# Ledger of designs, part 298: peptides against a protein of PDB entry 4GMN

Target 1, 375 residues: chain A of PDB entry 4GMN
Amino acid sequence: RYANITLLALVTLASIGTDFQETLVKGNQGSRESPISAADEEWNGFDDADGDAMDVDQKSSSGEDQEEDYEEIDVKEDDEDDDDDSITSEMQADMERVVGADGTDDGDLEDLPTLRELIQTAVPQLIRLSNLPIDSDESLTIQSHALSALNNISWTISCLEFANGENANIHNAWYPTAKKIWRKTILPILEADSADLKLATQVTSLAWAVARVLHGETPTDGNPHRKFISLYHSSKQQAGGNSNSIEEPEDPFQGLGVKCIGVVGSLAHDPAPIEVNREVGVFLVTLLRQSNNVPPAEIVEALNQLFDIYGDEELACDKEVFWKDGFLKHLEEFLPKMRTLTKGIDKRTQPELRTRADEALLNLGRFVQYKKKHA

## One batch from the design tools (peptide; made by RFdiffusion4, then SolubleMPNN)

Design b2_p28_6_s4 (from b2_p28_6, 18 letters changed)
Fold by OpenDDE base, seed 4:
Formats: sequence, C-alpha cells, structure tokens
Structure b2_p28_6_s4 (fold): chain B 375 residues (1-375), chain A 28 residues (1-28)
Amino acid sequence: as target 1 above (375 residues)
Amino acid sequence: SSSSEAELAGLRRQYELTQKRIDEKLNK
C-alpha cells in the first residue's frame, strides 16, 4: 500500500516536472516570436541563468571548408515503437529507490536525481514565475500555471510518509524549499489581498500542500492562519450574494472552504504557538457548532484536523487549548448532528463524501471516548 | 491511508487539468 502511494507520487512528480519543463520551453519559444523586446534575460526554462557565461572566445579560426563527406550513417529508423512511456529510465530508477529507500537523515538526494532536479532546479523557477509582476493577462496566466505546478509538486511530496523518519532525505531536502515557497510565493500573494477567488483558491491549495509537510513549523510571520480564516469567511459571503458562483467544484473536497480548513488545521499542529493553535481550534469547533450552515466536506475536514491537532495528550495544546477551552463538550454535542449529517449524504450521488463522513463519524466517536477516558 | 490515495487521485486530476490548460493556451 505505502509502496504504491510512493510510486504514484513519484510518477506524478516526475511527469509534472518533465511535462512542465517541456511546456515552459515551448512557451518560451512561442514568446520569442512576440516582440517582448525588453529584458534580455532569456528565460532558459529550468536552466539557471546564473551559469557563468563561459566567454566562449569565438576565435574566428578561418578553418578551410574541408567538405568532410559525413557518410550518412543510415541510422535505420528502426521503428522501435516509441512506447512513449513518458517515464525515463532515470525516473524509473528514482521510483525504485524511493520505494526501497531506508531514509538517510542527511537530506541528500544523490540517489534521487530526478527528484533532486525537480526540487533544486524546477521549484526555484516556479517560485520566480509565481512572483512575476502582474501587468498583463499573460503574466496572470504564467502565475496561475506556476502555482498549479507548485501545487502539484507540493501535494505529491505531501503524500509521502514522513512519520517516524520515513523518507527523511526527501523531507530534509523539501523542508527548506517548502519554507521558500511559503515565504516567497504564498505570503506575498496572501498579502496582495486580491479579490480573485481563483488565485485565492490556487494559493490556498498550495498553502495546504506546503503546510501538510511543515505543520506547526510553517512560518507564523504575519499570522497566516488569520488570513486563511478571513478568506474562509469572505468566500462564504461571496457565495451568498452574486450568482457568479465559481462553479462549485464537482469534488466537494476541492472547495476553497475545505482548503482553508486544511491549511489552518495544518498550521495549528505542534510546535505552533499556543495562541495560533487556540484561534484555529476555536475556528474549527465553531464550524461544528454552526454545522447546519457548513458544507459536509468542510465538517469532515474540520473533524480530521481536530483529531490530528488534539490526538496527542502530551502536547501543550491538549491542556492549554483542548481541555481549557472545553472542546470535548462541543465534540460530544456534535456527535448526534454528525450522525444526522452523514446519514443525509446520498451514497449513490456522493460516494466519496459519504465514505469520508462515515469515517469521520467513526473517528469522532472514538476520539470523544478516548478524551473522556483521559479527562 | 485511503485519504492519501484519494489525494493522489486528486493530484493526478489536477495535473491533467493543468496540462490541458497549458496545452489549450500554447495552442491559441
């Protein structure tokens, strides 16, 4: 099971890296035909332009035209069916290593060259592209694509197991990059206070993916949890007014509300400041109290976050927030509501939502029993 | 977990949607 998830994650990561590189190269070639005359920084795709321009001293050696008769090596086009198995031999080798890797704790990716290049070469370029000045519809599109790629990469990595020192090399390589994404991409976009709900959804999705790895070690500068809580509330106010309903995502778990809950839940984990944890915990518990007006998917996510945040009784947040602020009572009072909510979900039309709600209901019952025993 | 498999399926869908959006833009 784990091996299949790791394999799928790495295949997805590698494919994203390769196809995005090709797309960016093709896009850059297309933009060269447009007279964007201005900045001579030829964007070389993922090539770091900080490569020392080796002054290839073009010594104009007037070498005489020896017509060396290059024998046409009749490269027989053996029509080897290019089974365009888009997975290079190097990506396959990386997949085998990630599935088999006893995690080295040094953060070295020497044994994972494709993943190394994606983290060290691709992601920095995507961060640059996501931070371009928005001066045109084109720059807005580049930002959107860069955010989508960063989202996909970050989510793929966030699906790896890092508990108990698993994949420690990948974790340690990703961790500084994840912090860079947070500080350089996520925070600036959140601070720009854009009314663009599409951009807000993209950055919130990326923030969730990043925060799923960084948890409470996510930089707390500028109180990002409050920005996401504010975004949650703002998204609800807009949905109630103008019928420019951003088409509710077909997947209820892809909604901006769910993503906001996922971000703030992840941010509230230890070692997050107790006040950050409290504000998030109160927000999540408040959603449960107001559950009649909250989408079922958001309730499922809020419950899962509450279980993950407050599942460990040895953490300071258990005593200082969970018990002190009386969260158990609210969870107990929510149990009958959750049973009603879960039963109200049609298994035929929303099978995933129903399954996740049934799981969350089961876990809520267990969690309440656990906390009552440890009171 | 079942959640991680659903998340990976969501990721693949986001990937495919991203590629499609990129291709639709490069081909205009």
Scores: peptide ipSAE 0.005, ipTM 0.435, DockQ to the pose 0.028; fails the geometry check
Fold by OpenDDE base, seed 2:
Structure b2_p28_6_s4 (fold): chain B 375 residues (1-375), chain A 28 residues (1-28)
Amino acid sequence: as target 1 above (375 residues)
Amino acid sequence: SSSSEAELAGLRRQYELTQKRIDEKLNK
């Protein structure tokens, strides 16, 4: 009985987290910058104030784009105006109060009561459930659902902009909870060294979502970056041996390898310890050097992480790692390989992977040029 | 049983309210 209620609650929390992410993505699609498109933004460098517009004469090769007349399937959205008048007068009164309270208190989620309840009430319970002793298939199921709910909530929050002090109230409320997820859920599972690739994938996805907010402020205790690098290598060794259908996710960006790269990249951001940054940077650059044996999606993610980590020349990692370890040479030598890799992706069968590879190629060119000017 | 369903229904209502508030903030 308790387990079924707990399971239903966990599934509902996971659904709420997904619907929230979808709402944020839809809301951001009204504003041109989807948080997915923030990875798709052309990396312009920090100092592109001197826009000498090189007129790249794009010779329009007039490929006759056959206008395939995609018949607009007029999906009649039956606007069933279900006037569910269930907006209680109390909810309206609370909404009116919240619109009037210009409460500049950067830490209070008074205006976001659900998000407050998710962070303050639900997440601490999910952390507890994810960290239960596994003594039964039921406890394993509860852990998996708790991790899924934590993942969806954490991903949703990680899709909010926190740059320039945006959403500071949410950030401040989430930050201690994110650290608690890391220390109480992620680290114990990573340290348990389970051969369960499903669990490893779940915890790595959660770790990425958490690390996308905490960045280099993610707790470095136990060198978790090395655990994720080890997991990356172990996952590649297992994929080469047993053709047992761990269904490679249909989405190439949902692979465990990509998730490992995303985690370690995020962990390497300033103010990460320089040695953590170095170990991650060397790992990422090594993937580029070995690109013939690396999935294209992992190359795209590794490039994006390298741009984000080493984009700022004022950071200690630029001098102490990027320049000192000669990363520019490796990136420049990778340009022709990236062009070949990108051209090898079929636009028809893998349109997203091709788009993200084209963008990563463009950004790699710009990044190499930027770093050459600042050498 | 009834309390947990009421709590879930409460969380869902709160969620819908938060979605609406976020949509209102993102559309400004």
Scores: peptide ipSAE 0.019, ipTM 0.519, DockQ to the pose 0.037
Fold by OpenDDE base, seed 3:
Structure b2_p28_6_s4 (fold): chain B 375 residues (1-375), chain A 28 residues (1-28)
Amino acid sequence: as target 1 above (375 residues)
Amino acid sequence: SSSSEAELAGLRRQYELTQKRIDEKLNK
């Protein structure tokens, strides 16, 4: 487990280093091509003219020292708020909340030096690089690489088991950093409301990786779940209209639609606000109702998210959303459609999609039976 | 979960692509 994280970490860091270096080299080449062309024309003028160096002796005139009284303009040092990369009181309070009473594991990564350097040294720099002013194609390229690096790191960490206190040290070290990525990188990009689908796909992938760890503890400021739902709908409208082949990723599970579902599903977990959970739950159930126009991979993801969100009857969302909004009826009505959909997937051409659909169908049957016993 | 395996598979593909790009760059 740790070896794979360390390997991905090293690869991610090496990727950042090489891609950043190439970007800097290209940027420096573009700036250098402009001035060199002007210098080559003028140098033809070394004509041999012998002209006599006359000795002109001219006198040192003693100009009077005018004592210009430099009024000390008291330049108020505007306290540049040193963004003290100190553990913000919020990060410390968040760490204290994650430090459950029994575990002395204060996020100490002594045994994981590469992961420590990723979280503590690399990620803060990547956040900074992702927040650079976009004034050039170069700055956009840097942002894209920084987002790719953050995505790779965040996805790697999100693939760890954190249930039952597993990897608590990594969780505790990552949790405040994941919130920093959310607040400083993801939210600003989502708020900029860019029509750039590439950027939207990158930030949504990163948001999913972060939200898979933070779940319902993901900051709800600005209702990001609604932005991802809107992005889902916008992505469908564009795919229907413009024959601009957004190269559908060869992997159906890497599509923007799947990523949007993964983000909003993760955001809706307990302890998410009940209204956030409701809006997401209604969105996911609505996808199942509209399944004839929804890619099979998105249906598989929507089902998995619904099982994970509403699998526990002790959670407030079970009573307040699942039962109140009548989700069981929609899931039961979807069972025969899911059987037809799953059987329609060719095992030879799409073996992974078929396997995941077969599992989701099996789980849907079990989930409906479970909920019917607890009705 | 099957979701985590496919996410791991997608991440492995991104990793392999990234590693390949790094190896292609480091060998220059």
Scores: peptide ipSAE 0.006, ipTM 0.442, DockQ to the pose 0.031
Fold by OpenDDE base, seed 5:
Structure b2_p28_6_s4 (fold): chain B 375 residues (1-375), chain A 28 residues (1-28)
Amino acid sequence: as target 1 above (375 residues)
Amino acid sequence: SSSSEAELAGLRRQYELTQKRIDEKLNK
């Protein structure tokens, strides 16, 4: 009986975190594509003040549009408007404020009571639940649900814009809590070195969500980037052996490999130690060199992480890692491989993967050109 | 709305109950 109410509270917290994410995504869809697709925003380069907009003459080679008359299978989306009325009107009002408000600098969440209660009351309890001794299947279930709730809350917060001082109140409230999740939940689970791929996937998802806000300010104690790189390699070795591989998620971007890349990429951002940046950068560039044996989604994520890490030439990592370790050559040599990889993705069966690969290919071309001009 | 306050009060009670149980489990 007591276990069931704890489980219900955890499921409710996980639901709340999802509902927050969905409403943020819907709020952003009215103006821009999903914040997950905001990582697919066209890399504009850094504006050099000399506006030589390269007119990339899109020579539209008129390939004959064979109008394959794809019969629109009118999949009646049964709008089962299961209005899962789980979104409280206060939660919705908090979300509308988060999407629309200029952040106040004071870290005060007086105007965001639901988010305040999630950060200040719920998350500390979820951290405690995730750290309970695993002595039963019940305790393992509680840990899994606590990790799911932490994941959903952390992902939701990671979808907020914090650039230019936006949402500074939320950032200031979240930042110490995010560091606490990292130190108290993520690190202990990674140190336990469990062969549980489900637990590893959950903790890696949470780690990515947390690292998307903390970036290079993520605690470097115990070299967590190396643990995630090791987890990446271990996951590839296990997938090759047993036919009872955890079904690769239907979404190629939800795979453990992609999540590992996302974590280590996020950890490598400024102000990360240059040696952390170097080890991650070498890992990512090595994936591109081995692209024939790497899933396309992992290549897309590795490219996006490389653009984000090494986009700014003013950062120490540009000179000390990107140029010094000769990354430009590897990116340039990868361009023809990326074109082949992208063209090999079927637009009909994997439309999202194809779109994101087309964008990553475009961005790779631009990034290589940018870096060649700034050489 | 009165519904939201009731839902928040419900969630708060669930959190308090969960916290109490966590504390009872961690202190054993």
Scores: peptide ipSAE 0.014, ipTM 0.439, DockQ to the pose 0.018; fails the geometry check

Design b2_p28_7_s1 (from b2_p28_7, 17 letters changed)
Fold by OpenDDE base, seed 5:
Structure b2_p28_7_s1 (fold): chain B 375 residues (1-375), chain A 28 residues (1-28)
Amino acid sequence: as target 1 above (375 residues)
Amino acid sequence: MDEALRRRQLEARRKEIEEQREKLEELL
């Protein structure tokens, strides 16, 4: 009885975390009458303040337009408004306030009652439940559900913009809690060195969500980046040996390898110690050099992390790591390999992986050009 | 790009969470 009630409460908290993100997405879409196709998030890594419009003289070589008449399959999305009334009016109102707050409303977390209760009441209990002694299958189940709920809440909060002082009230409330999740949930599980790849995947997903907000301010105690790099390598060794390897997730971006790359990338951002940044940067560049044996989704994630870490030339890591360790040469040498890799992905069977690989290839070209201009 | 990844990190759990909720409600 008490265990089932606890499990139901944990599942409900994990659902709330998922549904909250859907509300954020709908709120952001409702303010923009245009569906931003996932293609129109231009990589804004170049503040090209110098508006010299390079007239790319498109010499129109008249190749015969075979108008492949894409029959616009008007998929009537029957909006079966499954009004999944799972989103409380309070949760929706909280997200509308967060999304609609021009960064001038110093709204206290008092005006966000659902988010306040998630951060102040629910998360401390989830941390407690995730850190209980494991002595039974029931305690393992409770830990797994507590990690799932923490994951969903942490990912949802990581969807908020915190740049330029936006959502500063939420950031200030979350930041100490995120550090507590790291120290009390993530580190103890990583230190236990369990052969449980399911648990490792759950804690790595949570670690990524937390590190996406904390970045280089993530607690460096025990060099956690090395633990995730070790976990990456260990996961590859196990997949090669046992036919009972965890079925590769149907989504290539849900793999433990991708999650490990996402964590270590996030940990390497400023103000991370330069030696942490270097170890991560060398790891990521080494994946590109060994790309023939690396899943395409991990290459895409490794590229994105490299762009985010080294996109700003004013950061100490640009001079002390990127230029000093000669990363530009490795990225330039990888361009033709990335073109081959991307073209090898079937658009029909893996449309999402292909789209993200095409984007990463485009961004790699732009990034190499930028770094050559600023050399 | 990042938004789509964040969405998938949660959506990949939505179905599993719902199936677990229903199963737990049947046990109460």
Scores: peptide ipSAE 0.023, ipTM 0.629, DockQ to the pose 0.628
Fold by OpenDDE base, seed 3:
Structure b2_p28_7_s1 (fold): chain B 375 residues (1-375), chain A 28 residues (1-28)
Amino acid sequence: as target 1 above (375 residues)
Amino acid sequence: MDEALRRRQLEARRKEIEEQREKLEELL
């Protein structure tokens, strides 16, 4: 009875953390009078003021008329007004304020009462529950649900824009809590070296959400990047040996490998120690060199992380790692392999993986050109 | 950074959470 009530409360907190994101997405769509398709966030590089638009000569090869019969799929717009009765008017008002506020205020969540209670009241209890001794199947279940709730809250907060001082009040309130999740929840679970791949996937997903806000300011105690690189390699060894169907997640981007890459990529951002950046950069570039044996989704994630880490030429990691370790050459040598990999993805069976691979290929071309201009 | 991937990560979990909630409510 008490265990079931605790589990229901944890499930409810995990739901609230998800519903908060849907309200953010709806609020951001309402402020964008132009639907930029969520597909059109192309990495445009840095706008170099030197307007020499290289005319890409589109050689029109006239290939023949195949009349493919467009079956008019009558998409009934079921206007399911999913009145998501789970979103309180208070949560909606908080999200409308997050989307509309030029975040000039220093860390006071006075205007965001629901978010304040999530961060200040709920998250500390979830951290406590995730740290309970595992002595029973009930304690393991409580830990799993506490990790799920922490993950959903952390992912939702990590979807906010924090660049240019946006949402600075939320960032400042979340930042100490994110460090506490890292030190009290993530590190102890990673140090326990559990053979539980479900737990490893949950903690790695949480670590990615937390690291997307903390970046290179993530606590470096115990070299967590090496633990996630080790977990990446261990996950590949287990998948090859046991025909016990860990059903590969239906979504290629939900794989433990992708999550490990996302974590270590986020950990390598400035102001991360140059040696941490180097170890992660070498790991990511090594995945590209071994691309024949790496899932396409992991290659896409590894490329995106490399662009985000090494996009800024003013950072110390550009000179001390990117140029010094010759990463440009490896990216150039990978371009033809990426074209082959991307073309090998069936648009009909894996449309999202194909779209994200086409984007990553385009961005790789732009990134290589940018870096060559600044060599 | 793909907002569609972020949505799917949370949608897949929402369904798992709702199925778990229903199962827990049946036990209360």
Scores: peptide ipSAE 0.021, ipTM 0.617, DockQ to the pose 0.636
Fold by OpenDDE base, seed 4:
Structure b2_p28_7_s1 (fold): chain B 375 residues (1-375), chain A 28 residues (1-28)
Amino acid sequence: as target 1 above (375 residues)
Amino acid sequence: MDEALRRRQLEARRKEIEEQREKLEELL
């Protein structure tokens, strides 16, 4: 009973974390159409109003058989747009405010009550539940659901733009919490060095979402980038050795390899230590050199990470790593291979992978040209 | 690029979460 209630609460929090993204996306699209005055329907909570007994008066009246001619009412299937009423009015209002929130730097979430409660109330409990001692299948299940909820919330928040001071209040509220997730959830699970690839995939997904906000300010304690690089290599060895179908995720971009690349790429952004940046940069460039043995989705992610890490010539990593370690040569040598790889992806069977590969190929060409001008 | 990956990561979880919710509600 208590376990099931806890699991239901975790599933509900994971749902809220997902639905919160949809409202962000819809709110950002809807700001082009006219303000529907949503009247303040105050959500009056569950008044447990006493169930007054409906007297079932049994009156038995026996009235006659009128054969009413069933006119075939052509029931227009009104496509009941299943308006998935799952979005609370408060959550929608929070999203509308996030989309409109220009420029309060104070980390105050007064105007974002749902997000405030997610960050301040829910996430600390999720961190606690994700960091419980694993002593049973039940505790493992609780951890998995807590990680799922943390993942969804963290990914949703990572979807916000924080450049140029956008959403600064949310960033400032989330940033210390993201560091807590990293230190209290992600690092302990990574340090346990479990052979559980499901858990590894969950924690790596969460780590990516968190690192997408923290970037190079992600705590470097215990060299987490090396742990994710190790996990990348270990995952490849396990996939090659046991014909037990690790169900390759239907989406190539959901693979543990892609997630590892996303994490380490994010960790290598400025202001990451130059040595961390170098180790990650060398890892990513090495994937390109070995591209014949690397899934196309991982190549796409590795390229995107390389562009994001080394796109700015003013950063110390440009001079101290990109130029010093000769990355331009490797990118230039990879350009013809990327063309071949991209052309090898069937647009009919893998349209998304093909689109992202075409984009990455285009960006690689531009990036190589950019770097050659700034040499 | 980034948004499409994020959407799919969360959408793929939505269905799994809903199926998990239903199963848990049936057990309560």
Scores: peptide ipSAE 0.026, ipTM 0.655, DockQ to the pose 0.641
Fold by OpenDDE base, seed 2:
Structure b2_p28_7_s1 (fold): chain B 375 residues (1-375), chain A 28 residues (1-28)
Amino acid sequence: as target 1 above (375 residues)
Amino acid sequence: MDEALRRRQLEARRKEIEEQREKLEELL
């Protein structure tokens, strides 16, 4: 009875953490009167101060490839308006305030009572529950649900823009809590060296959400990047041997490999120690070199992480790692392989993976060209 | 780029949470 009530409360907190994200997305869509086409979320990491629009007039002249007129199957998304009346008027009002908040307030969540209670009241209990001694299947279940709730809250907060001082109040409230999740939940589970791939996937998902806010300021104690690289390799070895295949997630971007790449990429951002950055950068570039044996979704994620880590030439990692370790050559040599990989993804069976691969291929071309100009 | 990944990480968890909620409500 007490266990079931605790589990229901944990599931409810995980739901609230997800619903909070929907309210953020709806609020952000209401303020952007312009549909940013999914095409406009290209990597724009180049402030070319010289307004020469790169007219990449790739006049690749003349292949008469016949336009096979593929009829647009107008997949009517039946907007099943599932009026998920779960969004409280208080949560909606909190999100309208987050979207409208000119980022001038010094870290008080006074105007965001729901988010304040999540961070200050709920998360400390979730950390406690995720860090209980595992002595029963009940305690393992409680840990799993506590990790689920922490994951959703952490992902929701990681969806906010924090660049240029945006949402600074939320960032300042979350930052110490995120470090506490890392030290009290993530690190102890990673150090337990459990063969439980489900638990490893949950903690890696949480670690990614936390590391997306903390970046290179993530606590480096115990070399967590090496633990996630080790987990990546261990997950590949286990998938090859036991017919208790964790069913490959239907979404290729939900795989433990992708999540490991996302974590280590996020950990390698400035101001990460140069040796942490180097070890991660070498890992990511090695995946590209070994791409014939790497799932396409992991290649896409590894590319995006490389762009985000090495997009800024003013960072110490650009000179000390990217140029010094000769990463440009590996990226350039990977371009024709990426084209082949992307073309090999069936648009009908894996439309999203194809779209993300096409985008990553485009960005790889631009990134290589940029780095060649700034050599 | 990043929003679509964030959304799917949450949507995948939403479905799991809903299925878990239903199972827990049946046990209470």
Scores: peptide ipSAE 0.024, ipTM 0.637, DockQ to the pose 0.651

